# Ledger of designs, part 54: peptides against a protein of PDB entry 6UG1

Target 1, 304 residues: chain A of PDB entry 6UG1
Amino acid sequence: SNEERKRRKYFHMLYLVCLMVHGFIRNEWINSKRLSRKLSNLVPEKVFELLHPQKDEELPLRSTRKLLDGLKKCMELWQKHWKITKKYDNVGLYMRTWKEIEMSANNKRKFKTLKRSDFLRAVSKGHGDPDISVQGFVAMLRACNVNARLIMSCQPPDFTNMKIDTSLNGNNAYKDMVKYPIFWCEVWDKFSKKWITVDPVNLKTIEQVRLHSKLAPKGVACCERNMLRYVIAYDRKYGCRDVTRRYAQWMNSKVRKRRITKDDFGEKWFRKVITALHHRKRTKIDDYEDQYFFQRDESEGIPD
Target 2, 301 residues: chain A of PDB entry 6UG1 as posed
Amino acid sequence: SNEERKRRKYFHMLYLVCLMVHGFIRNEWINSKRLSRKLSNLVPEKVFELLHPQKDEELPLRSTRKLLDGLKKCMELWQKHWKITKKYDNEGLYMRTWKEIEMSANNKRKFKTLKRSDFLRAVSKGHGDPDISVQGFVAMLRACNVNARLIMSCQPPDFTNMKIDTSLNAYKDMVKYPIFWCEVWDKFSKKWITVDPVNLKTIEQVRLHSKLAPKGVACCERNMLRYVIAYDRKYGCRDVTRRYAQWMNSKVRKRRITKDDFGEKWFRKVITALHHRKRTKIDDYEDQYFFRRDESEGIPD

## One batch from the design tools (peptide; aimed at target 1 H22 K272 V273 H279)

Design b2_p23_1_s1 (made by RFdiffusion4, then SolubleMPNN; from b2_p23_1, 12 letters changed)
Fold by OpenDDE base, seed 5:
Structure b2_p23_1_s1 (fold): chain B 304 residues (1-304), chain A 23 residues (1-23)
Amino acid sequence: as target 1 above (304 residues)
Amino acid sequence: TYDPEAFLKEYIEKAKELLEKAE
């Protein structure tokens, strides 16, 4: 019905705000000074120097290569620190079906939220789910004075799915779900004026995204619980930015149709949510990023 | 155990309470 379509749209909006606020709070928690002091000790001086290369005036690419090598070594150090990767309880922050949401609403189980103190202890011990691990990795880079962003792929329920039964049948549902990450890292390269994508936990990859990312879900089964729609970046200065354009090859033709921003009302509403979570002034880094997004929009064109 | 679902439920409840207070 039109009523059910409206209900699913509004529930998607509410759920999206809750996810974006979650990302904001986790971004605040990883700025903990106590955690920063502990995590900085994991990074040897030689690796710190690679993270902060001098500008090579002859070949700026040499400076970028040093940064990339430093980030690779940080991933290796992080793997040594992280002792226990817990499985997600149920589906974690991956996308739920509408049926799962209805069943969860009927189940009055008092769930215990992770407190800030428990999170900081988990990161410090190297014990937790993949999301806590990625968030801790971002905290370690920030402890080394690296301009690292926490990236979150927000997975609200699909308001474009009007099926009543949306149950996902499949023996490999968990493996397909966790094939691609929900959280990752971006690092600012001051030499190339670009964000470097870092997945320290899932794919264990570093990439300079040009047209497509390895982190973008591929295949029907992987996309059932992980649809690339809202990739939100949280920086060390409490900036909040939509960076979906970086990771979406087909933003205009495919991704936009699955976003609340498909219409003017949704676009205006989503801009208000981003603005409410963006607690810093604009910088030249934002200008370079917006220029990159513009070039990506022009290169994709308008879908016929 | 960190239940992201618990967190979302608490946030959904708080967001409902905030919406109900804004009405």
Scores: peptide ipSAE 0.060, ipTM 0.704, DockQ to the pose 0.259
OpenDDE base, seeds 1, 2, 3, 4: peptide ipSAE 0.031, 0.029, 0.035, 0.030; ipTM 0.646, 0.633, 0.645, 0.639; seeds 2, 3 fail the geometry check

Design b2_p23_1_s2 (made by RFdiffusion4, then SolubleMPNN; from b2_p23_1, 9 letters changed)
Fold by OpenDDE base, seed 2:
Structure b2_p23_1_s2 (fold): chain B 304 residues (1-304), chain A 23 residues (1-23)
Amino acid sequence: as target 1 above (304 residues)
Amino acid sequence: TYDPYEFLKEYKEKAEELLKEAE
C-alpha cells in the first residue's frame, strides 16, 4: 500500500540515524586516552617513522610509499594483537529484512548493550567481533598521531523493497554477508592529498581508491545484507562526512535510487543529519575531498 | 548476546531528536 511505503521510508530514516549515531559513539570511544596509551605501545619506533615520513620534495610518491609500508606493518602488528575474532551475533550491523525487523519488534528479549568499558577491554585484550577489531585498529593509528577516520557502511532496511516477505533462506548466508566489511579505516595522505582506504580485518587490504573499491559489495548474495548506500566517515575531531561517492562507482545510476537522497526532500533531510553529527570546522582536507567527489560526479556523467 | 538492534532501541530517542532537528 501507499501507507506501507511511507512507513518503510520513515523507518529507514529512523534506522539510518540510529546507525549513524552508533558510528559517532564508537568514534568517541576509540578516542579514549587510556586506550591510546596502551595501543601506541604496539607500534615500534621504526614503524612510527614510516607512518610519519618526511616530505620528499623530488618525488612525493616516495613519502606515500613509506606511509603505505607503515600502514601494512600496522596491519601485521594488529593481526598479532588480535587473538579472538568472534562471529557476529545474528547479522550484526548488516542489513535486516523487513520480516526480521517485525519479528524483532515482537521479541521482548532484553539484550545487553556493549558498554564503553567492555568495548575498551575487548580492544585492549584483542577479543571481539570484526567491527570492534577495525575500530581498535583506527584507535591504534590515532594513538600514533595518524589522521585516521572510522568508516561505516550504514545498512538500514531497504525502503525500496516493497515485498511483504523478505526472508533470506540460505546455508551460505553468513559467509556471503561477511564477505565485505561494514567498518573500515581511511588514512589521510598529506603528500598525495587523498584518503587511503584500509581494511585491516576482512580483506586485509590497503587501496588508493580512484574509480572503484575492493570493499564495494559485488554479487546478488553479498548485496542482500550489504548494500553500499551510506558510507559515513568519522574523524578524530568528531567530523562526520558522507564519503559514499568514493566507494560507489555508479552513484548517480545505481546507488542514489536506493538512498533517501533520491529526492530533494531526502537530500535536504540527510544533509541536516550529517550537519548535526559534524562537530568540527571545515579544513583544507575537506576541500580536497570535495574536489575529488566533484571530479567523480563529472566523470560518471548523467545516467542514460 | 549483544544485539545491535537493542542498541538501536537505546539510541531511538536520540535518533528521534536528531530527526526533529533535521525536519
Scores: peptide ipSAE 0.095, ipTM 0.785, DockQ to the pose 0.458
OpenDDE base, seeds 1, 3, 4, 5: peptide ipSAE 0.074, 0.033, 0.095, 0.042; ipTM 0.768, 0.660, 0.784, 0.730

Design b2_p23_1_s3 (made by RFdiffusion4, then SolubleMPNN; from b2_p23_1, 12 letters changed)
Fold by OpenDDE base, seed 4:
Structure b2_p23_1_s3 (fold): chain B 304 residues (1-304), chain A 23 residues (1-23)
Amino acid sequence: as target 1 above (304 residues)
Amino acid sequence: TYNPFEFLKEYIEKALELLEEAE
């Protein structure tokens, strides 16, 4: 019905705001001074120097290579720190079906949110789910004065899916679900004027995304619980930015159709949400990023 | 079992506060 379409749209909006606020709160928690002091001790001086290379005036790419090597070593150090990777409880922050949402609404079971103190303890001990691990990795890079962003792929229920969801088959569904991350890191490369993508936990990869990312879900089964629609970046200065354009090959032709921003009302509403979560002034980094997004929009063209 | 709605309640309250501060 038209009413059910509206209900799913509004519930998607509400769910999206809650996910974006979750990302904001986790980004605040990883700015903990107490955690920063502990995590800085994991990074030896030689690795710190690689994270802060001098500008090579002859070949800026040499400075980028040092930064990439420093980030690789940080991923190795982080893997040594992280002792216990817990499985997600149910589907974690991956996409739920409409049926799962309706069934959960009827279930009066108390959900225990992770407290800030428990999160900080989990990161400090190296015990937690993959999301806590990625968030802790971002905290370690920030402790080393690296301009690292927490990236969140927000997975609200698909308001474009009007089918009654058939129960996803349980066991194969978890492997396909966790094949691609929900959280990752970006690091600012001041030499190339680009964001470097870092997945320290899932794919254990570092990318300089031009047109395609390895972190973008591929295949029907992986996209059932992980649709790339809202990739939100949270920086150390409480900036919040939509960076979906970086990771979406087909932003205009495919991704936009599955976003609330497909219409002017949804675009205006989503801008209000981003503005509410964006607590810093604009910088030259934002200008370089917006220029990159503009060039990506022009290069994709208008879908025929 | 993860109840997304109770998870949502605390975040809804915080989301509303942040939206009200931005208006």
Scores: peptide ipSAE 0.037, ipTM 0.672, DockQ to the pose 0.677
OpenDDE base, seeds 1, 2, 3, 5: peptide ipSAE 0.033, 0.027, 0.030, 0.035; ipTM 0.652, 0.582, 0.636, 0.627; seed 5 fails the geometry check

Design b2_p23_1_s4 (made by RFdiffusion4, then SolubleMPNN; from b2_p23_1, 12 letters changed)
Fold by OpenDDE base, seed 5:
Structure b2_p23_1_s4 (fold): chain B 304 residues (1-304), chain A 23 residues (1-23)
Amino acid sequence: as target 1 above (304 residues)
Amino acid sequence: TYNPYEFLKKYKKLAEKLLKEAE
């Protein structure tokens, strides 16, 4: 019905805001001074120097290579720190079906929400789910004065799915779900004027995204619980930016159709939500990023 | 366990505020 379409759209919007606020709160928690002091001790001086290379005036690419090597070594150090990777309870922050949402309404189970103190202890001990691990990795890079962003792929329920039963079939559902991350890191390369993508936990990869990312979900089964729609970046200065364009090869032709921003009302509303979560002034880094997004929009073209 | 309703309940006041500020 038209009413059910409106209900699902509204519930998607509410759920999206809750996810984006969750990302904002986790981004605040990883700025903990107490955690920063503990995590900086995990990074040897030689690795710190690689994270902060001098500008090579002859070949700026040498400075980028040092930064990339420093980030690789930080991933290795993080793997040594992280002792216990917990499985997600059910689906974690991956996308729920409409049936799972309805069934969860009826289930008055008391869910233990992770407190800030429990999060900081989990990161400090190296015990937690993959999301806590990624968030802790971003905290370690920030403790080393690296301009690292927390990236969150927000997975609200699909308001474009009007099926009554949205049950997902198959024993491999968890493996397919966790094949691609929900949280990752970006690091600002001041030499190339680009964001470097870092997945320290899932794919254990570092990439300089040009046209496509390895972190973008591929295949039907992986996309059932992880649809690339809202990739939100949270920086150390409480900035909030939509960076979906970096990771979406087909933003205009495919991704936009699954976003609230498919219409002018949704675009204006989503811009206000981003603005409400953006607690810093614009910088030259934002200008370089917006120029990159513009070039990516022009290169994709208008879908026929 | 991530429960969407407990999650929504926890962040509901923040979400409602941000939705209203975004309207």
Scores: peptide ipSAE 0.029, ipTM 0.675, DockQ to the pose 0.545
OpenDDE base, seeds 1, 2, 3, 4: peptide ipSAE 0.030, 0.024, 0.039, 0.027; ipTM 0.682, 0.630, 0.717, 0.662; seeds 1, 3, 4 fail the geometry check

Design b2_p23_2 (made by RFdiffusion4)
Pose (drawn by RFdiffusion4):
Structure b2_p23_2 (pose): chain A 301 residues (1-169, 173-304), chain P 23 residues (1-23)
Amino acid sequence: as target 2 above (301 residues)
Amino acid sequence: SLSELLSEFDDKAKEIVEEAMEF
């Protein structure tokens, strides 16, 4: 019914707001001073120097390379620090079906509250699922004074799914692509470097294509790329989906609430509500990348 | 789940959610 259609749109908006705010508060917890000081001693002087390379006037590229080596070394040592990698209970934060949600609302059960202290203890011990692991990785980079963003792919239920049944055809297929990952700024190439230290274990300078965007019909059942939100050290919140969307204006726009005007205005309201800093020059360099990327997409196939 | 997410919210997060759902 048109009524259920409207409810799905609203609940989608609601769940999305909650997810984005969770990203905002988890990013706050990541900045914890007490935890940062402990995680910093995990980084040797050699790698620390690689993470803060000297300006190379003749060829800025060398500086970028040193940072990549440093990022690689950090990914490696983080693989060692993280001793226990859990499975997501049930579905984790991957996209759920309307049926699944209706049923979760029905069954109330018992839920262990988490809170901030328990998160900190888990990152220091090295015990958690991949979300906790990548979030801890970002906290470590920040303790070393690198401009690290936390990236979250918000996966609210699909408001474009009109079906009354909503049934699907696997765990391994869900976890093929991450919900959380990291970006690090390169002051030499003036670009954001994408880092996934837990799932794909890769570092990529995304230009026009990214390894992180999910592919194949089966994998996209639980992971439909729509809202890629970046949170930074100074409490910025930016929609970074353009970097990770091969067909933003075609494929992805149909799945976002921003397709109509009311939707875009509302979404902007939330982003602004979550962006608690003033504009820097880096924001401009990023907008320039997005503009060029927006104009190079062109006609779809 | 949604209940799990809401359990982690402080007053500021709740205010943001309430203000974001005002049309």

Design b2_p23_2_s1 (made by RFdiffusion4, then SolubleMPNN; from b2_p23_2, 10 letters changed)
Fold by OpenDDE base, seed 2:
Order: C-alpha cells, then sequence, then structure tokens
Structure b2_p23_2_s1 (fold): chain B 304 residues (1-304), chain A 23 residues (1-23)
C-alpha cells in the first residue's frame, strides 16, 4: 500500500539516523587520550617517519609512496596486535530485512550495549569484532598524528523493497555478508590532495580510489545485506561528511534511486542530519574533496 | 542540534534510536 511505503520510508530515515549517530559515538570513543597513548606505542619510530615523510618538491609521488608504505606497515602491526576477531552476533550492522525488523520488535531481547569502557578495553587487548578492529586501527593512526577518518557504510533497511517476506535462506549467508566491510579508514594524503582508502581488517587493502573501490559490494548475495548507499566519514575533529560519491561508480544512475535523497524532501532532511553531526568548520581539505566529487559527477554524466 | 533533530521523531522512534545507539 501507499501507507506501507510511507512507513518503510520513515523507518529507513529513522534507522539511518541511528546508524549515523552510532558512527559519531564510535568516532568520539576512538579519540580517547588514554587509548591514543597505548596505541602509539605499537608504532616504531621508523614507521612513524614513513607516515610523516618530507615533501619531495621534485616528485611529490615519492612522498605519497612513503606514506603508503607506512600505512602498509601499520596494517601489519595492527594484525599482530589483533589477537581475536570475533564473529558478529547475528548480522551486526549489516542490513536487516523488513521481516527481521518486525520479528525483532516483538522480541524484547535486551541488546547488551557495548559501553565506552568495554570498547576501549577490547581495542587495547586486541579482542573484538571486525568493526571494533577497524575503529581501533583508526585510533592507532590518529595516535600517530595521521589525519585518519572513520568510514561507515550505513545499512538501513531498503525502503524501495516492498516485498513482505525477504527471508535470506542460505548456508553461505554469513560469508557473503562479511565479504565486504561496513567500516574502514581514510587517510589524508597532503601531497596528492586526496583521501587514501584503507581496509585494515577485511580485504587488508590500501587503495587510491579513482572511479571505483574494491570495498564496493558486488554480486547479488553480497548486496543482500551490504548495499552501498550511505558512506559517512567521521574525522578526528568531529567532521561528518557524505563520501558515498567516492565509492559509488554509478551514483546518479543506480545508487541515488536507493537513497532517501532521491527526492527534494529526502535531500533536505539528509542535509539536516549531516549538519547536525558536523561539529567543525570547513577546511581546504573539504574544498579538494568537493572538487573531486564534482569531477566524478561530471565524469559519470546524466544517465540515459 | 542532534537533540533537535531527534525531537522530531516520535517516542517509538526515539526508543529505536536509543536501542540502536546501544549497539
Amino acid sequence: as target 1 above (304 residues)
Amino acid sequence: TLEELLSQFDEEAKKIIEESLKF
């Protein structure tokens, strides 16, 4: 019905705000001074120097290469620190079906909230799920004075899916779900004036995204619980930015149709959400990023 | 503010937000 369509749209908006606020809170927790002091000790001086190369005036690419090598070594150090990767309880922050949401509302299961203290202990011990591990990696880079962002691919229920029964029956459903990450890292490259994408946990990859990312889900089974729609960046100064354009090859033709921002009401609403979570002034880094997004929109063109 | 944004949601929505913030 039209009413059910409105209900699902509203619930999607609500769930999206919840996820975005969760990302904001986790971004605050990883700014812990106590955690920062512990995690900085994981990074040897030689690796710290690679993270902070001098500007090569002849070939700025040499400085970027040093930074990339430093980030690779940080990923290796992080793997040594991280002793226990727990599986997600149920689906974690991956996309739920409408049926799973309705069933969960009926089950007054006390979801055990992860407290800030428990999170900090988990990161410090190297014990937790992949999301906690990524968040801890961002904390380690920030402890080394790297301009690292926490990235979250927000997975609200698909308000464009009007099917009643969307039971995901399959023995491989968990493997397909976790094939692509929900959380990752971005690092500012001051030499190239670009964000470097880092997945330290899942794909264990570093990339300089041009047109597409390896982190963008591909295939029907992987997209059932991980649809690239809302990629939100949280920086060390409590900036909040929509960076979906970086990771979406087909933003205008495909991704926008699955977003609340497909209409003027949804666009205005989503801008209010971003503004409410953005707690810093604009910087030149934001100008370079917006210029990159503009160029990507022009390069995609208008879908036929 | 975030509080002003959240104030626009109904009480059931606020509970879901609060429960979702408990993840």
Scores: peptide ipSAE 0.028, ipTM 0.704, DockQ to the pose 0.076
OpenDDE base, seeds 1, 3, 4, 5: peptide ipSAE 0.027, 0.026, 0.026, 0.024; ipTM 0.694, 0.690, 0.699, 0.689

Design b2_p23_2_s2 (made by RFdiffusion4, then SolubleMPNN; from b2_p23_2, 11 letters changed)
Fold by OpenDDE base, seed 1:
Structure b2_p23_2_s2 (fold): chain B 304 residues (1-304), chain A 23 residues (1-23)
Amino acid sequence: as target 1 above (304 residues)
Amino acid sequence: TLEELLSLFDEEALKIIKESLEF
C-alpha cells in the first residue's frame, strides 16, 4: 500500500539516524586519552617516522610511498595486537530485512549494548568483533597523530524493497554478509591531497580510490545485507561527512535511487542530519575532498 | 540530545514511527 511505503520510508530514516549516531558515539570513544596512551605504545619510532614523512620536494610521491609503508606496518602491528575476533551477534550492523524487523519488534530481546568502559577494555586487550577492531585501529593511528577518519557504511533497511522477504539460508549467508566491511579507515595524504582507504581487518588492504573501491560490495548475495548507500566519515575533530561518492562507482545511476536523498525532501532532511553531527569548521581538506567528488560526478555523467 | 534527534522528524513521521514501534 501507499501507507506501507510511507512506513518503510520513515522507519528507514529513523534507523539511519540511529546508525549515524552510533558511528558518532564510537568516534567519540576512540578519542579517549586513556586509550590513546596505550595504543601509541604499539607503534615503534621507525613506524611513527614513516607515518610522518618529510615532504620530498623533488618527488612528492616518495613521501606518499613512505606514508603507505607506515600504514602497512601499522596494519601488521594491529594484526599482532588483535588476539580474538568475535563473530557478530546475529547480523550485527549489517542490513536487516523487513521481516526480521517485524519479528524482532515482537521479541523483547534486550540487545546488550556495549558500554564505553567495555569498549575501551576490548580494544586495549585486542578482543572483540571486527567493528571494534577497526575502531581500535583508527584510535591507534590517531594516537600517532595521524589524521585518520572512522568510516561507517550505514545499512538501514531497504525502503525501496516492497517485496515480502524470502528466508535467507543461514550458514552461507554469514560468509557473504561479512565478505565486505561495515567499518573501515581513511587517512589523509597531505602530499597527494587525497584520502587513503585502509581496511585493516576484513580485506586487509590499503588503496587510493580512483573510480572504484575493493570495499564496495559486489554480487547479489553480498548486497543483500551490505548495500553501499550511506558511507559516513567521522574525523578526530567530530566532523561528519558523506563520502559515499568515493566508494560508489555509479552514484547517479544506481546508488541515489536507493537513498533517502533521491528527492528534494530527503536531500534537505539528510543535510540536517549531517549538519547536526558535524561539530567542526570547514577546512582546506574538505575543499580538496569536495573538488574530488565534483570531478567524480562529472566523470560519471548524468544518467540518461 | 534525543529531543534534538527527534526534532529531525515532523509530527507525521513521529506518529508513523510510534505506530511502527508499538507493533
Scores: peptide ipSAE 0.093, ipTM 0.765, DockQ to the pose 0.069
OpenDDE base, seeds 2, 3, 4, 5: peptide ipSAE 0.082, 0.077, 0.079, 0.032; ipTM 0.756, 0.748, 0.759, 0.718

Design b2_p23_2_s3 (made by RFdiffusion4, then SolubleMPNN; from b2_p23_2, 8 letters changed)
Fold by OpenDDE base, seed 5:
Structure b2_p23_2_s3 (fold): chain B 304 residues (1-304), chain A 23 residues (1-23)
Amino acid sequence: as target 1 above (304 residues)
Amino acid sequence: TLEELLSEFDERAKEIIEKSLEF
């Protein structure tokens, strides 16, 4: 019905705000000074120097290569630190079906929220789910004075899915779900004026995204619980930015149709949510990023 | 979990949405 369409749209909006606030809170927690002091000790001086290369005036690419090598070594150090990767409880922050949401509403389980103290202990011990691990990796890079962002692919329920039964049948549902990450890292390259994408936990990859990312879900089964729609970046200065354009090959033709921003009302509303979570002034880094997004929009064109 | 967050933030998220809709 039209009422069910409105209800699903509203619930999608509510759920999206809660996800974005969760990302904001986790981004605050990883700025902990106590955690920073502990995690900085995981990074040897030689690796710190690679993270902070001098500008090569003859060949700036040499400086970028040093940074990339430093980030690779940080991923290796992080794997040594991380002792226990827990499975997600149920689906974690992956996308739920409408049926699962209705069933959860009927089963008022008292869920026990992860407290800040428990999170900081989990990161410090190297014990937790993949999301806690990625968040801890961002904290380690920030402890080394790297301009690292926490990236979150927000997975609200699909308001464009009007089916009543949306149950996902499949023996490999968990494996397909966790094939691609929900959280990852971006690092600012001051030499190339670009963000470097880092997945330290799932795919264990570093990439300089040009047209497509390895982190973008591919195949029907993987996209059932992980649809690339809202990729939100949280920086060390409490900035909040929509960076979906970086990871979406087909932003205009495919991704936009699945976003609340498909219409002017949803675009205005989503801009208000981003603005409410954005606690810093604009910088030249934002200008370079917006220029990159503009060039990506022009290169995709308008879908026929 | 998100359900835990939704249960605690249902009121605040409602307020943020309501405020974002009033603007």
Scores: peptide ipSAE 0.024, ipTM 0.679, DockQ to the pose 0.373
OpenDDE base, seeds 1, 2, 3, 4: peptide ipSAE 0.018, 0.019, 0.021, 0.023; ipTM 0.596, 0.632, 0.666, 0.662

Design b2_p23_2_s4 (made by RFdiffusion4, then SolubleMPNN; from b2_p23_2, 8 letters changed)
Fold by OpenDDE base, seed 2:
Structure b2_p23_2_s4 (fold): chain B 304 residues (1-304), chain A 23 residues (1-23)
Amino acid sequence: as target 1 above (304 residues)
Amino acid sequence: SLEELLSEFDEEAKKIIEESLKF
């Protein structure tokens, strides 16, 4: 019905705010000074120097290569630190079906909230799920004075899916779900004036995204619980930015149709949410990023 | 503010937000 369509749209908006606030809170927790002091000790001086190369005036690409090598070594150090990768409880922050939401509302399961203290202990010990591991990796880079962002691919229920029963087929569902990450890292390259994408945990990859990312889900089974729609960046100064354009090859033709921002009401509402979570002034880094997004919109063109 | 943004939501919505903030 039209009422059910309105209900699902509203519930999607609500769930999206919850996910975005969760990302904001985790971004605050990884700014812990106590955690920073512990994690900085994981990075030897030689790796710290690679993270902070001098500007090569003749060939700025040499400086970017040093930074990339430093980030690779940080991923290797992080793998040594991380002793226990736990499976997600159920689906974690991956996309739920409408049926799963209805069933969960009836089950007053006391969701055990992960407290800040428990999170900091998990990161310090190297014990937790992949999301905690990525968040801890961002904390380690920030402890080394790297301008690292926490990235979250927000997975609200699909308000464009009007099917009643969306039961997913059981056995391979977890493997397909976790094939692509929900959380990753971005690092500012001051030499190339670009964000570097880092997945330290899942794909264990470093990318300079031009047109598409390896982190963008592909295939029907992987997209059932991980649909690229809202990629939100949280920086060390409590900036909040929509960076979906970086990871979406087909933003205008495909991704926009699955977002609340497909209409003027949803666009205005989503801007209010971003503004409420954005706790810093604009910088030249934001100007370079917006210019990159503009160029990507022009290069995609208008969908036929 | 975040509180102002949350005030636009109904009480069921606020509960889901509060439950989601418990993740």
Scores: peptide ipSAE 0.024, ipTM 0.692, DockQ to the pose 0.075
OpenDDE base, seeds 1, 3, 4, 5: peptide ipSAE 0.022, 0.022, 0.024, 0.024; ipTM 0.659, 0.657, 0.692, 0.688

Design b2_p23_3 (made by RFdiffusion4)
Pose (drawn by RFdiffusion4):
Structure b2_p23_3 (pose): chain A 301 residues (1-169, 173-304), chain P 23 residues (1-23)
Amino acid sequence: as target 2 above (301 residues)
Amino acid sequence: SRYEEVMEELEPVMEEAFEHLFS
């Protein structure tokens, strides 16, 4: 019914706001001073110097390379620090079905509250699922004074799914791509470097294509790329989906609430509500990348 | 506390979305 259609659109908006705010608060917890000081001693002087390379006037590229080596070394040592990698209970933060949600609302059960202290204890011990692991990785980079963003792929239920049944055909297929990952700024190439230290264990300077965007019909059942939100040290919140969307204006726009005007205005209201800093020059360099990327997409196939 | 503050700030936005959809 048109009524259920409207409820799905609203609940989608509600769940999305909650997800994005959780990204906002979790990013705050990541900045914890007490935890940052402990995680900093995990980084040797050699790698620390690689993470803060000297300006190379003749060839800025060499500085970028040193940072990449540093990022690689950090990924490696994080693989060692993280001793226990749990499985997501049930579905984690991957996209759920309307049926699954309705049923979760029905069954209330008992839920162990988490809170901030428990999160900190888990990152210091090295115990957690991949989300906690990557989030802790970002906290470590920040304790070393690198401009690290936390990236979150918000996966609210699909408001474009009109079906009354909503059934699907696997765990391994869900976890193929991450919900959380990292970006680090390169002051030499003036670009954001994408880092996934937990799932794909890769570092990529995304230009026009990215390894992180999910592919194949089976894998996209639980992970439909729509809202890629980046949170930074100074409490910025930016929609970074353009970096990770091969067909943003075609394929992805149909799945986002921003397809109509009311939707875009509303979404902007939330981003602004979550962006608690003023504009820097880096924001401009990023907007320029997005503009060029937006104009190079062209006609679809 | 911070979470509640942010949610209270967005509450009118959700009320406007509700009135737009179910009017």

Design b2_p23_3_s1 (made by RFdiffusion4, then SolubleMPNN; from b2_p23_3, 12 letters changed)
Fold by OpenDDE base, seed 4:
Structure b2_p23_3_s1 (fold): chain B 304 residues (1-304), chain A 23 residues (1-23)
Amino acid sequence: as target 1 above (304 residues)
Amino acid sequence: DLEKKILEELEPLLEEFKEYLFS
């Protein structure tokens, strides 16, 4: 019905806000001074120097290569620190079906939210799920004075899916679900004026995204619980930005149709949500990023 | 508390949206 379409759109937006607030809270927690002091001790001086290369005036690419080598060594150090990777309880922050949401609403199970103290302990010990591990990695880079962002791929229920029963087949579903991450890192390269993408936990990869990312879900089974629609960046100064354009090859033709921002009302509403979560002044880094997104939109074109 | 402030800023946006969808 038209009413059920409105209800699903509303619930999608409510769920999206809750996910974006969760990302903001985790980004605040990883700014803990106590955690920063502990995690800085994991990075030896030689690796710290690679993270902060001198500017090569002749070939800025040499400075970028040093930064990339420093980030690779930080991923190796982080793997040594992280002792226990826990499985997600149920589906974690991956996308739920409408049936799973309805069943969960009937089951008044109090979701036991992880407390800040328990999160900080988990990161310090190296014991937790992959999301906690990625968040801890961002905290370690920030402890080394690296301009690192926490990235979250928000997975609200698909309001474009009007089917009642999407029975996802059980056992193989977890492996397909966790094939691509929900959280990752971006690092600002001051030499190339670009964000570097870092997945320290899942794919264990570093990339400089031009047209497509390795982190973008591919295949039907992987996209059932992980659809690239809302990729939100949280920086160390409590900035909040939509960075979906970086990771979406087909933003205009495919991704936009599955976003609330497909219409003018949804675009205005989503901008208000981003503004409410954005607690810093604009910088030249934001100008370079917006210019990059503009060039990517022009290069994709308007779908015919 | 910054978390409380953000929730207070978002609550009107959720009500505005509810009114728009169910109008």
Scores: peptide ipSAE 0.218, ipTM 0.833, DockQ to the pose 0.795
OpenDDE base, seeds 1, 2, 3, 5: peptide ipSAE 0.114, 0.060, 0.026, 0.082; ipTM 0.771, 0.717, 0.653, 0.738; seed 2 fails the geometry check

